Peptides against a protein of PDB entry 6IDX. Designs and how they scored, part 6

Target 1, 380 residues: chain A of PDB entry 6IDX
Amino acid sequence: KELAKLSADVTFATEFINMDGIIVLTRLVESGTKLLSHYSEMLAFTLTAFLELMDHGIVSWDMVSITFIKQIAGYVSQPMVDVSILQRSLAILESMVLNSQSLYQKIAEEITVGQLISHLQVSNQEIQTYAIALINALFLKAPEDKRQDMANAFAQKHLRSIILNHVIRGNRPIKTEMAHQLYVLQVLTFNLLEERMMTKMDPNDQAQRDIIFELRRIAFDAESDPSNAPGSGTEKRKAMYTKDYKMLGFTNHINPAMDFTQTPPGMLALDNMLYLAKVHQDTYIRIVLENSSREDKHECPFGRSAIELTKMLCEILQVGELPNEGRNDYHPMFFTHDRAFEELFGICIQLLNKTWKEMRATAEDFNKVMQVVREQITRA

## One batch from the design tools (peptide; aimed at target 1 E94)

Design b1_p9_2_s3 (made by RFdiffusion4, then SolubleMPNN; from b1_p9_2, 3 letters changed)
Fold by OpenDDE base, seed 4:
Structure b1_p9_2_s3 (fold): chain B 380 residues (1-380), chain A 9 residues (1-9)
Amino acid sequence: as target 1 above (380 residues)
Amino acid sequence: PHSFSPALS
């Protein structure tokens, strides 16, 4: 107890470390000796002292043994652990993951996100916060393949559901620390979109061009079987498609693929457009057709709007940026849906289309409409 | 890297 308190002092910590004091603390944890009448209290103070000593940055985290890691991971994975031990064990694991890639690898073998989700199903917001912090650390330090697996896993859907039900919809105010961890989780989740945001369309890739053609088909030929388009001459068909791509509001209505060569938002804009067209088909068709029928120069260019909106959403959501330590703003909506970014796009494109009509905008007002829409999104 | 850990109370 006294050691745990004194370990916060850098002078004491330096002297204690020089006496191999950390090695003694690690051995106490490694021994696992539950035989002491006050073992839980002693262990809680041992873990506190260990954290406070390590936080001075005098000793490398790589000094810890695999036995120590297994003991700490054991305190997090066991269903009946003292709250004080659990809290400190979560913090130790987080610090290990953040400070050492070699420790991350070892911890990622001993603990799963699924085990950490159980610590979110409690009434203690501090435990919930440390559990999310460790999940965030594991997600941040994961190699890209494993990060994508973490993102796509049933574990993330379950994580989002548990966060929504036990944290966000909880009967308790969300503290600043929890709000920060929810923000971090949100940023890390959106950073998975960075690859697509930075992927340029290849105008020569037929599969990517077929997606643009599918957008046209859904908007204008929804009842037509794609197999039976009769052999009307290649030129008439090309001229027809150029008109359709103009009605879709592409900037390059001759070759819409060129609109997706700019990064950001690259292919991510096309992904959003395709999602809207497939999942919210009636909304998509309505937005396209209500603008394609306008003769008054007040048409909202859907294709251009979708691209610039995708870029704007990436900027608002800080896609490709590291989490900022001072930020606590998270969106509860991102915990309600698996494809929350694409659903947000679908809401925002309708807002944009509405705002365009209300402003009686022309193509010259495009940037003004986008600024108004940005303000509307950021105030919501 | 800074820890995202909540302050150990």
Scores: peptide ipSAE 0.011, ipTM 0.448, DockQ to the pose 0.154
OpenDDE base, seeds 1, 2, 3, 5: peptide ipSAE 0.009, 0.010, 0.010, 0.007; ipTM 0.449, 0.440, 0.447, 0.427; seed 5 fails the geometry check

Design b1_p9_2_s4 (made by RFdiffusion4, then SolubleMPNN; from b1_p9_2, 4 letters changed)
Fold by OpenDDE base, seed 3:
Structure b1_p9_2_s4 (fold): chain B 380 residues (1-380), chain A 9 residues (1-9)
Amino acid sequence: as target 1 above (380 residues)
Amino acid sequence: PHSFAPALA
């Protein structure tokens, strides 16, 4: 207990480390010997002292043995561990993962995200914070293949539901540290969109072109059975599609696929448009038709707007960026929906369309509308 | 943190 308090002092820490004191603490953990009266209290203070000593950065985290890692992972994976031991064990594992790729590999073999989810179902916000912090650390340090597996675990409704119900909707105010970890988790989750954001459309890919054609069909042919498309000659059909793509607000009316060759936002913009068209069909049709029927030069170009809005949302959400230290701005809505980015897009495209009308904007005002919409989104 | 929803309403 006194050691744990004194270990926060850098002078004491330096002297204690120079006397191999940290090795004694590690061996005490490694031994696992429950033979002492008050072993749990002693262990909690040992782990506290160990963490405080390591936080001075005097000793490399790579000094720890595999036996030590297994003991700490055991305190996290075993049910009915003392709260103080669990909290310190989570913090130690987080620090290990963040500071050493070698330790990350060993820890990732001993613990699963599923085991850490159980520590979110508690009333203790500090345990919840360290559990999310360790999940975030594991996600951040994972190689691409393992990040995909973790992403699939994040894509599981379960983690989001647990965070929503036990953390965000908890009866306790969110502390700054928890808000930071929720921000980090949000950033790491949106970084999964980076691949799609950086994927260029292939204008020669028929399947991708068929998605653009489906956007046209949903907007203009929603009541027409695809069987009744009259055999109008190939030229009239091309001219018709060029008009339709103009009404959809694509920049390239002849080949809208070219609008998706710019990265960012690449294919992610097309994914958002398709999601809006399928999941919020009435909203999509309304936005497209309200602007396609205008002859007053006040048409909001849906296709261009959707692309630039997707890019703007990626910038606001820091897609492809590392989480920033000291930020704690997370959006609770991202924990309420599986397709939270696409739902955000659906809200923001309606805001953009409203703002365009209110400003009486023309195509020349496009950048001004986007600036106003950015300010509206960032103040929300 | 204001929820995004009230400011867009």
Scores: peptide ipSAE 0.008, ipTM 0.499, DockQ to the pose 0.027
OpenDDE base, seeds 1, 2, 4, 5: peptide ipSAE 0.007, 0.000, 0.000, 0.005; ipTM 0.481, 0.376, 0.335, 0.421; seed 5 fails the geometry check

Design b1_p9_3 (made by RFdiffusion4)
Pose (drawn by RFdiffusion4):
Structure b1_p9_3 (pose): chain A 370 residues (1-223, 234-380), chain P 9 residues (1-9)
Amino acid sequence: KELAKLSADVTFATEFINMDGIIVLTRLVESGTKLLSHYSEMLAFTLTAFLELMDHGIVSWDMVSITFIKQIAGYVSQPMVDVSILQRSLAILESMVLNSQSLYQKIAEEITVGQLISHLQVSNQEIQTYAIALINALFLKAPEDKRQDMANAFAQKHLRSIILNHVIRGNRPIKTEMAHQLYVLQVLTFNLLEERMMTKMDPNDQAQRDIIFELRRIAFDAETEKRKAMYTKDYKMLGFTNHINPAMDFTQTPPGMLALDNMLYLAKVHQDTYIRIVLENSSREDKHECPFGRSAIELTKMLCEILQVGELPNEGRNDYHPMFFTHDRAFEELFGICIQLLNKTWKEMRATAEDFNKVMQVVREQITRA
Amino acid sequence: MTFSNPFYE
């Protein structure tokens, strides 16, 4: 108890650390008997002292043994133990992950997505905060080539709806540190879109060109002389600036292939809305048609700017858009809603092709004021 | 927390 008190003082901590005092603590956790059952209070003070001593930055986090790591991960992976032990255990794992790629790799193997998510279902906001913090730490430290798989795994176990039901709509008001973790989670989530946003279409890749052909087919085949007239104009009546080679329009980064992903999502998941938008504007040879392809690409770019896809998380922000915690595909759903808004605003302005940038500005103002 | 696979795959 006294050690937990004094270890926050750097003057004391240095003295204790210089006698390998941290090893006394790690050895106790590694091999001490009945710690959770008979000595939980002692164990809580031990973990408090350990974290306070390590927070002085005198020694590397890489000093910790695999045995110590496994024991701390064990306290998190178990059917919940004492709240004080769990809080400190989650905090120790977060610090290990943030401070070492090696520790991240070992910890990622010792804890499951389901175990971490289950700690969000406790009524204690600090336990919830550290659970989300550990999740954020795993995302921050995951290799670029593993982060997407981790997001899918957390999504399949319902991380989003659990956060919505147990944190955002929970009884306890969200305090500043929890709000910060939600902000970080949202930033990391939006940043999963960044690679596609910056990926150019290869116009010479037939498989990618066939995606655009499929997009056009879904809409034009919903319309016979009128259908034929649409196809004679290649992709003009789908609204692409490059009428003959629309794949070239997807070399603009941002938004790149993310725009294609959004269009395909709208066509497949919301086929009626996609067909309505395209057919209202595919036989219009007055200058008043709203160009779908050009509008979708620019809207995708605009949404990426508004939502700050690619921005790094920072220490000064605690903001988040709560509606993104209400749908597994909220970004794509937002695209669909905004493309309908864009078409409504276009008609309200009796807009022509020359008005394209003005309409996009009005849409930007509509979205950002909402 | 949400799905990230591209819809064209």

Design b1_p9_3_s1 (made by RFdiffusion4, then SolubleMPNN; from b1_p9_3, 7 letters changed)
Fold by OpenDDE base, seed 1:
Structure b1_p9_3_s1 (fold): chain B 380 residues (1-380), chain A 9 residues (1-9)
Amino acid sequence: as target 1 above (380 residues)
Amino acid sequence: AMSVKPVWE
């Protein structure tokens, strides 16, 4: 207990480390000797002293043994562990994951996100915070392939549901530390969009072109019986499609695929458009047709707007950037929707279309509309 | 100042 307090002092820590004191603490954990009277209290103070000593950065985290890691992981994975031990064990594992890629690999073998989710189903917000912090650390340090698997897993949907129900909708105010961890989880999840954001459309890819054709079909042919496709020659069809792509508001109405070659937002903009068209079909059709039927210079170009809005949302959400310390601004929608980014896009494109109408904007006002929409989104 | 509803609520 006294050691744990003194370990916060850098002078004491330096001397204690020079006497191999940290090695003694690690060996106490490694021994796993549960037979001692007051073992739980002793262990809690041992783990506190260990953390405080390691926080000075004098000793590398790589000094810890596999046995030590397994013991700490055991305190997180075993049922009925003392809350004080559990909290410190979560914090140690977080620090290990953050400070050492070698330790991350070992910890990722010993602990599952599913085990950490169980620690969110408690009334203790401190335990919940450290559990999310460890999940975030594991997510941050995971290689890209595993990171995508973690995000796509049923476990991640379940994680969002558990966070929503047990943390966000909890009867207690969210503390700053928890809000920060929720922010971090949001940022790390939205960073998975970076690949799509940086993926250029290949104009020669038929599957990608078929998505643009599907956007046109949903907007203009949704009520047309496929039997009434007029047998007009290939050139008339190309000219017809050029008109349709102009009505869709693409910048390159001859070859809309060229609008998706700019990165950011690349293919992510096309993903958002397709999601809107399939999931919110009535909203999509309304937005497109309201602007396509206007002969006045006040048409809102949907295609251009969707691309620039996707780019703007990526900038606002800082897609591809690491989480910043001291930020705690999380969005509840992230936890309520499986496709939160696409749903956000769907809300924001409606806001953009509304703002365009209210401003009586023309194509020359496009950047001004986008600036106003940015201010509206960032103040919301 | 049109109160834009919080987009995230």
Scores: peptide ipSAE 0.006, ipTM 0.457, DockQ to the pose 0.036
OpenDDE base, seeds 2, 3, 4, 5: peptide ipSAE 0.000, 0.005, 0.000, 0.000; ipTM 0.438, 0.421, 0.451, 0.447

Design b1_p9_3_s2 (made by RFdiffusion4, then SolubleMPNN; from b1_p9_3, 7 letters changed)
Fold by OpenDDE base, seed 4:
Structure b1_p9_3_s2 (fold): chain B 380 residues (1-380), chain A 9 residues (1-9)
Amino acid sequence: as target 1 above (380 residues)
Amino acid sequence: AMLVKPVWE
């Protein structure tokens, strides 16, 4: 207990470390010997002292043994561990993951996100915070392939549901530390959109052009079977499609694929448009047809608006940016839907279309409408 | 969602 308190002092920590004191603490954990009176209390103080000593950055985290890692992971994976031990064990694992890629690999073998989710199903917000912090650390330090797998896993979908039900909709105020971890989780999850945001459309890729054609089909030919391959159209059909792409509000109505060559938002804008068209078809058709029937120069260009809105949402959600310290602005909606970004896009495109009408905007007002919409989104 | 009226500044 006194050691744990004194370990916060850098002078004491330096002297204790120079006396191989950390090695003694690690050996106490490694022994796993529950035969001592007050073992749980002693262990909790040992783990506290270990954390406080390591936080001085004097000793590398790579000094820890595999046996130590397994013991700490055991305190997180075992049911009914003392809350004080669990909290410190989560914090130790977080620090290990953040400070050492070699320790990350070992920890990722010993624990699962599913085990960490169990620690969110408690009333203790501190335990919940440390569990999310460790999930965030694992997510941050994961290789790109594993990070995508983690995000796609049922565990992450379940994680969002558990966070929504046990943290966000809990009867307790969300503390700053928890709000920060929710922000971090949100940023790390939206960073998975970066690849698509930075992917340029290839105007020569037929499959990508077929998506744009599908947007046209859904808007104007909703009753027609897709059986007629878009490529075999007569010159009259090509001219008709050019008109349709103009009505869809593409900047390049001759070759809409060119609108998706700019990164950001690249292909991510097309993904959002396709999601809206397929999942919210009535909303999509309404927005397109309301603007396509206007001859008054007050038409909202859907295609251009969707691209610029996607870019704006990426900026607001910090897609491709690392989480900032001291930020705690999380969006509860992120935890309500599996495709929260695309759903947010669907809400915001309706807001944009409404705002455009209310402003009686023309194409010259486009940037002004976008600024108003940005303010509306960021104040919501 | 409070529709922030577009303040045309």
Scores: peptide ipSAE 0.008, ipTM 0.489, DockQ to the pose 0.026
OpenDDE base, seeds 1, 2, 3, 5: peptide ipSAE 0.008, 0.007, 0.006, 0.006; ipTM 0.491, 0.470, 0.464, 0.466; seeds 1, 3, 5 fail the geometry check

Design b1_p9_3_s3 (made by RFdiffusion4, then SolubleMPNN; from b1_p9_3, 7 letters changed)
Fold by OpenDDE base, seed 3:
Structure b1_p9_3_s3 (fold): chain B 380 residues (1-380), chain A 9 residues (1-9)
Amino acid sequence: as target 1 above (380 residues)
Amino acid sequence: AMSVKPVSE
């Protein structure tokens, strides 16, 4: 107990470390010897002292043995561990993962995200915070292949549902530390969109062109009358498609696929449009038709707007950026839906369309509308 | 690293 208090002092820490005191603490953990009276209390103080000593940065985290890691991981993975031990064990594992790639590899073999999710189902917000922090640390340090596996675990409704129900909708105010970890988790989750954001459309890929054709079909209910008349039908059909793509608000009316060759937002914009068209069909059709029927130069170009809005949302959500220290701004809506980014896009495209009408904007005002929409989104 | 709250006395 006294050691744990004194370990916060850098002078004491330096002297204690110089006397191999940290090695004694690690050996106490490694031994796992429950033979001592008040073992749990002693262990909690040992782990506190160990953390406080390591936080001075005097000793490398790589000094810890595999046995130590296994014991700490055991305190996290085993049911019915003392809350004080669990909290400290989560914090130790977080620090290990953040400070050492070698320790990350060893820890990732001993614990699963599923085991950490169980620690979110508790009423203790500190344990919840450390559990999310460790999940975030594991995600940050994971190689790309393992990040995708963790992403699949994040894509599981379970983690989001648990965070929503036990953290966000909990009867307790969200503390700054928890808000930061939720922000980090949000940023890391949106970084999974980076691949699609940086994927260029291939204008020669027929399957990708068929998606654009599907957007047209959904918007205009254009039954493809297969009037197989070979010569004049092809030109009329091409001219018809060019008109339809103009009404959809694509910049390239001849080949809308070219609008998706710019990265960011690349294919992610097309994914958002397709999601809107399939999941919110009435909203999509309304937005497209309201603007396609205008002859007053006040048409909101849906295709262009959707692309630039997707790019703007990626910028606002910091897609492809590392989480910033000290930020705690998270959006609860991202924990309410599996396709939260696409749902946000669907809300924001309606806001954009409304703002365009209210401003009586023309194509020349496009950037001004986007600026106003950005301010509206960032204030919400 | 989050500050470990002192073990409640």
Scores: peptide ipSAE 0.018, ipTM 0.587, DockQ to the pose 0.018
OpenDDE base, seeds 1, 2, 4, 5: peptide ipSAE 0.016, 0.014, 0.008, 0.011; ipTM 0.544, 0.522, 0.466, 0.517; seed 2 fails the geometry check

Design b1_p9_3_s4 (made by RFdiffusion4, then SolubleMPNN; from b1_p9_3, 7 letters changed)
Fold by OpenDDE base, seed 3:
Structure b1_p9_3_s4 (fold): chain B 380 residues (1-380), chain A 9 residues (1-9)
Amino acid sequence: as target 1 above (380 residues)
Amino acid sequence: ASLVKPVWE
């Protein structure tokens, strides 16, 4: 207990480390000897002292043995551990993952995200916070392939559901530390969109062009019996499609694929448009047709708006950026929806369309509308 | 103010 308190002092820490004191603490953990009557209390203070000593940055985290890692991981993976030991063990694992790539690899072998999710189902917000912090650390330090696997896993849906039910909708106010970890998790998850955001459309890829054609079909042909496609010559069809792409509000009416060659937002904008068209078809059709029927130059160009909105959402959500330590702003919708980014796009495109009408905007006002929409989204 | 910005539910 005294050691744990004194370990917060850098002078004491330096002297204690020079006396191999940290090695003694690690050996106490490694021994696992539950023979002492006050073992849990002693262990909790040992782990506190160890963490406080390591926080001075005097000793490399790489000094810890595999046995130590396994013991700490054991305290997190075992269901019947004292709350005080669990909390400190989560914090130690987080610090190990953040400070050492070699320790990350070892910890990632010993602990699963599923085991950490179990610690979110408790009423203790401190444990919940450290469990999310460790998940975030594992996500941050994971190789890209493993990050994608962690995000695509059923575990991620379950994680979001558990966070929603046990943290966000919990009977307790969310503390700043928890809000920060929720923000970090959001940022790290939205960073998985970076690949699509930076993927240029290939204007020569027929499969990608067929997606744009599907957007046209959903908007204009959804009620047309496929049998009544008039056998009008290929040239009349091309001219018709150019008109349709203009009505869809693409900048390049001849080859809309060119609008998706700019990165950001690249293919991510097309993904959002396709999601809206398939999942929220009535909303999509309404937005497109309402603007396509206008001859007053007050039409909101859907295609252009969708691209620029996707880019703006990526900027607001900091897609491709590391989480900022000073931020704690998270979107609850991120935890309610599997496709939260696409759903956010679907809400924001309706807001954009509304704002465009309210402003009586023309194509010249486009940037001004986008600025107003940005303010609306960021103030919400 | 709850930093739970109600995203448009």
Scores: peptide ipSAE 0.006, ipTM 0.436, DockQ to the pose 0.047
OpenDDE base, seeds 1, 2, 4, 5: peptide ipSAE 0.005, 0.000, 0.005, 0.005; ipTM 0.462, 0.450, 0.445, 0.453

Design b1_p9_4 (made by RFdiffusion4)
Pose (drawn by RFdiffusion4):
Structure b1_p9_4 (pose): chain A 370 residues (1-223, 234-380), chain P 9 residues (1-9)
Amino acid sequence: KELAKLSADVTFATEFINMDGIIVLTRLVESGTKLLSHYSEMLAFTLTAFLELMDHGIVSWDMVSITFIKQIAGYVSQPMVDVSILQRSLAILESMVLNSQSLYQKIAEEITVGQLISHLQVSNQEIQTYAIALINALFLKAPEDKRQDMANAFAQKHLRSIILNHVIRGNRPIKTEMAHQLYVLQVLTFNLLEERMMTKMDPNDQAQRDIIFELRRIAFDAETEKRKAMYTKDYKMLGFTNHINPAMDFTQTPPGMLALDNMLYLAKVHQDTYIRIVLENSSREDKHECPFGRSAIELTKMLCEILQVGELPNEGRNDYHPMFFTHDRAFEELFGICIQLLNKTWKEMRATAEDFNKVMQVVREQITRA
Amino acid sequence: SIAPISNAF
């Protein structure tokens, strides 16, 4: 108890650390008997002292043994133990992950997505905060080529709805540190879109060109002389600036292939809305048609700007958009809503092709005021 | 308090 009190003082901590005092603590955790059952209070003070000593930055986090790591991960992976032990255990794992790629790799193997998510279902906001912090730390430290798989795994175990039901709509008001972790989670989530945003279409890749053909087919085949007239104009009546080679329009980065993903999502998941928008504007040879392809690409770019896809998380922000915690595919759903808004605003302005940038500005103002 | 997220970098 006394050690836990004094270890926050650097003057004391240095003296204790210079006698390998941290090893006394790690050895106790690695091999001490009955720690959770008979000595939980002692164990809580031990973990408090350990974290306070390590927070002085005198020694590397890489000093910790695999045995110590496994023991701490064990306290998190178990059917919940004492709250004080769990809080400090989650905190120790978060610090290990943030401070070492090697420790991240070992910890990622010792804890499951389900075990971490289950700790969000406790009524204690600090436990919830550290659980989200550990999840954020794993995302931050995951290799670029593994982060997407991790996101899918957390999504399949309902991380989003658990956060919505147990944190955002929970009884306890969200305090500043929890709000910060929600902000960081949202930033990391949006940043999963960044690679596709910056990926150019290969116009010479037939498989990618066939995706655009499929998009056009879904809409034009819902319309016979009129259908023929649409196809004679290649992709003009689908609204692409490059009428003959729309794949070239997807070389603009941002939004790149993310725009294509959004269009395909709208066509497949919301086929009626996609068909309505395209057919209202595919036989319009007055200058008043709303060009779908051009509008979708620019809207995708605008949403990426508004939502700050690609921005790094920082220490000064605690903001988040709660509606993104209400749908597994909220970004794509937002695209669909905004493309309908864009078409409504276009008609309200009796807009022509020359008004394209003005309409996009009004849409930007509508979205950002909402 | 939670360790700063900047440590991840």

Design b1_p9_4_s1 (made by RFdiffusion4, then SolubleMPNN; from b1_p9_4, 4 letters changed)
Fold by OpenDDE base, seed 5:
Structure b1_p9_4_s1 (fold): chain B 380 residues (1-380), chain A 9 residues (1-9)
Amino acid sequence: as target 1 above (380 residues)
Amino acid sequence: SLAPLSLAR
């Protein structure tokens, strides 16, 4: 207990470390000897002293043994551990993950996100905070392949559901520390969109062009019996498609693929459009047809609007930016839905279409409409 | 209504 207090002092820490004191603490953890009366209390103070000593940055985190890592991971994976030991063990693992890629690799083998999710189902908000902090650390330090696996995993749906039900909708006010960890998790989750945001469409890729054609089909052929495609020659068909792509509001109505070559938002805009068209088909068709029937220059160009809105949402959500330590603003909506970004896009594109009508906008007013929509989204 | 975003305050 006294050592744990003194370990916060840099002068004491330096002297104690120079006397191999930290090695003694690591060996106490490694021994795992439950034979002592008050072992749990002694261990809690040992872990506190270890963490405080390491926080001075005098000793590299890489000094820890695999046995030490396994013991700490064991305290996190075992269900009947003292709360004080669990909290400190989560904090130590977080620090290890953040400070060493080598330790990240070892820890990622010893613990699962599923084990950490179990610590979110408790009433102790401090444990919940440390568990999310460790999840965030693992997510931040994961290589791209593993980050995508973490993103696609059933674990994320479960994680979001558990956070929503046990943290956000909990009977306790959310503390600043928890709010920060929820913000960090939100930022890291949206950073998974960065790859698609920075992926240029290849105008020569037939599979990507077929997605644009599917958008056209959903908008204009949904009521047409596929049998009555008139055998009109290839030229009339091309002219028809050019008209349809103009009605869809693409900037390049001859080759809409060119509208997706700019990054950001690249292919992410096409993903949002396709999601809207498939999941919210009635809303998509309504938006397209309401604007396609207008000859009064007050048509809202859906394709252009969808691209610029996707870019705007990426900017608002800070896609590709690292979390800031001073921020604690999170959006509960992003914990309610698996495809929260695409659903947000679907809400915001309707808002854009409404705002365009209310402003009686023309193509010249496009940037003004987007500015008003940005203010409406950011003030909500 | 952007009501889902307003649940953050």
Scores: peptide ipSAE 0.012, ipTM 0.642, DockQ to the pose 0.028
OpenDDE base, seeds 1, 2, 3, 4: peptide ipSAE 0.014, 0.017, 0.015, 0.015; ipTM 0.665, 0.690, 0.681, 0.672; seeds 1, 2, 3, 4 fail the geometry check

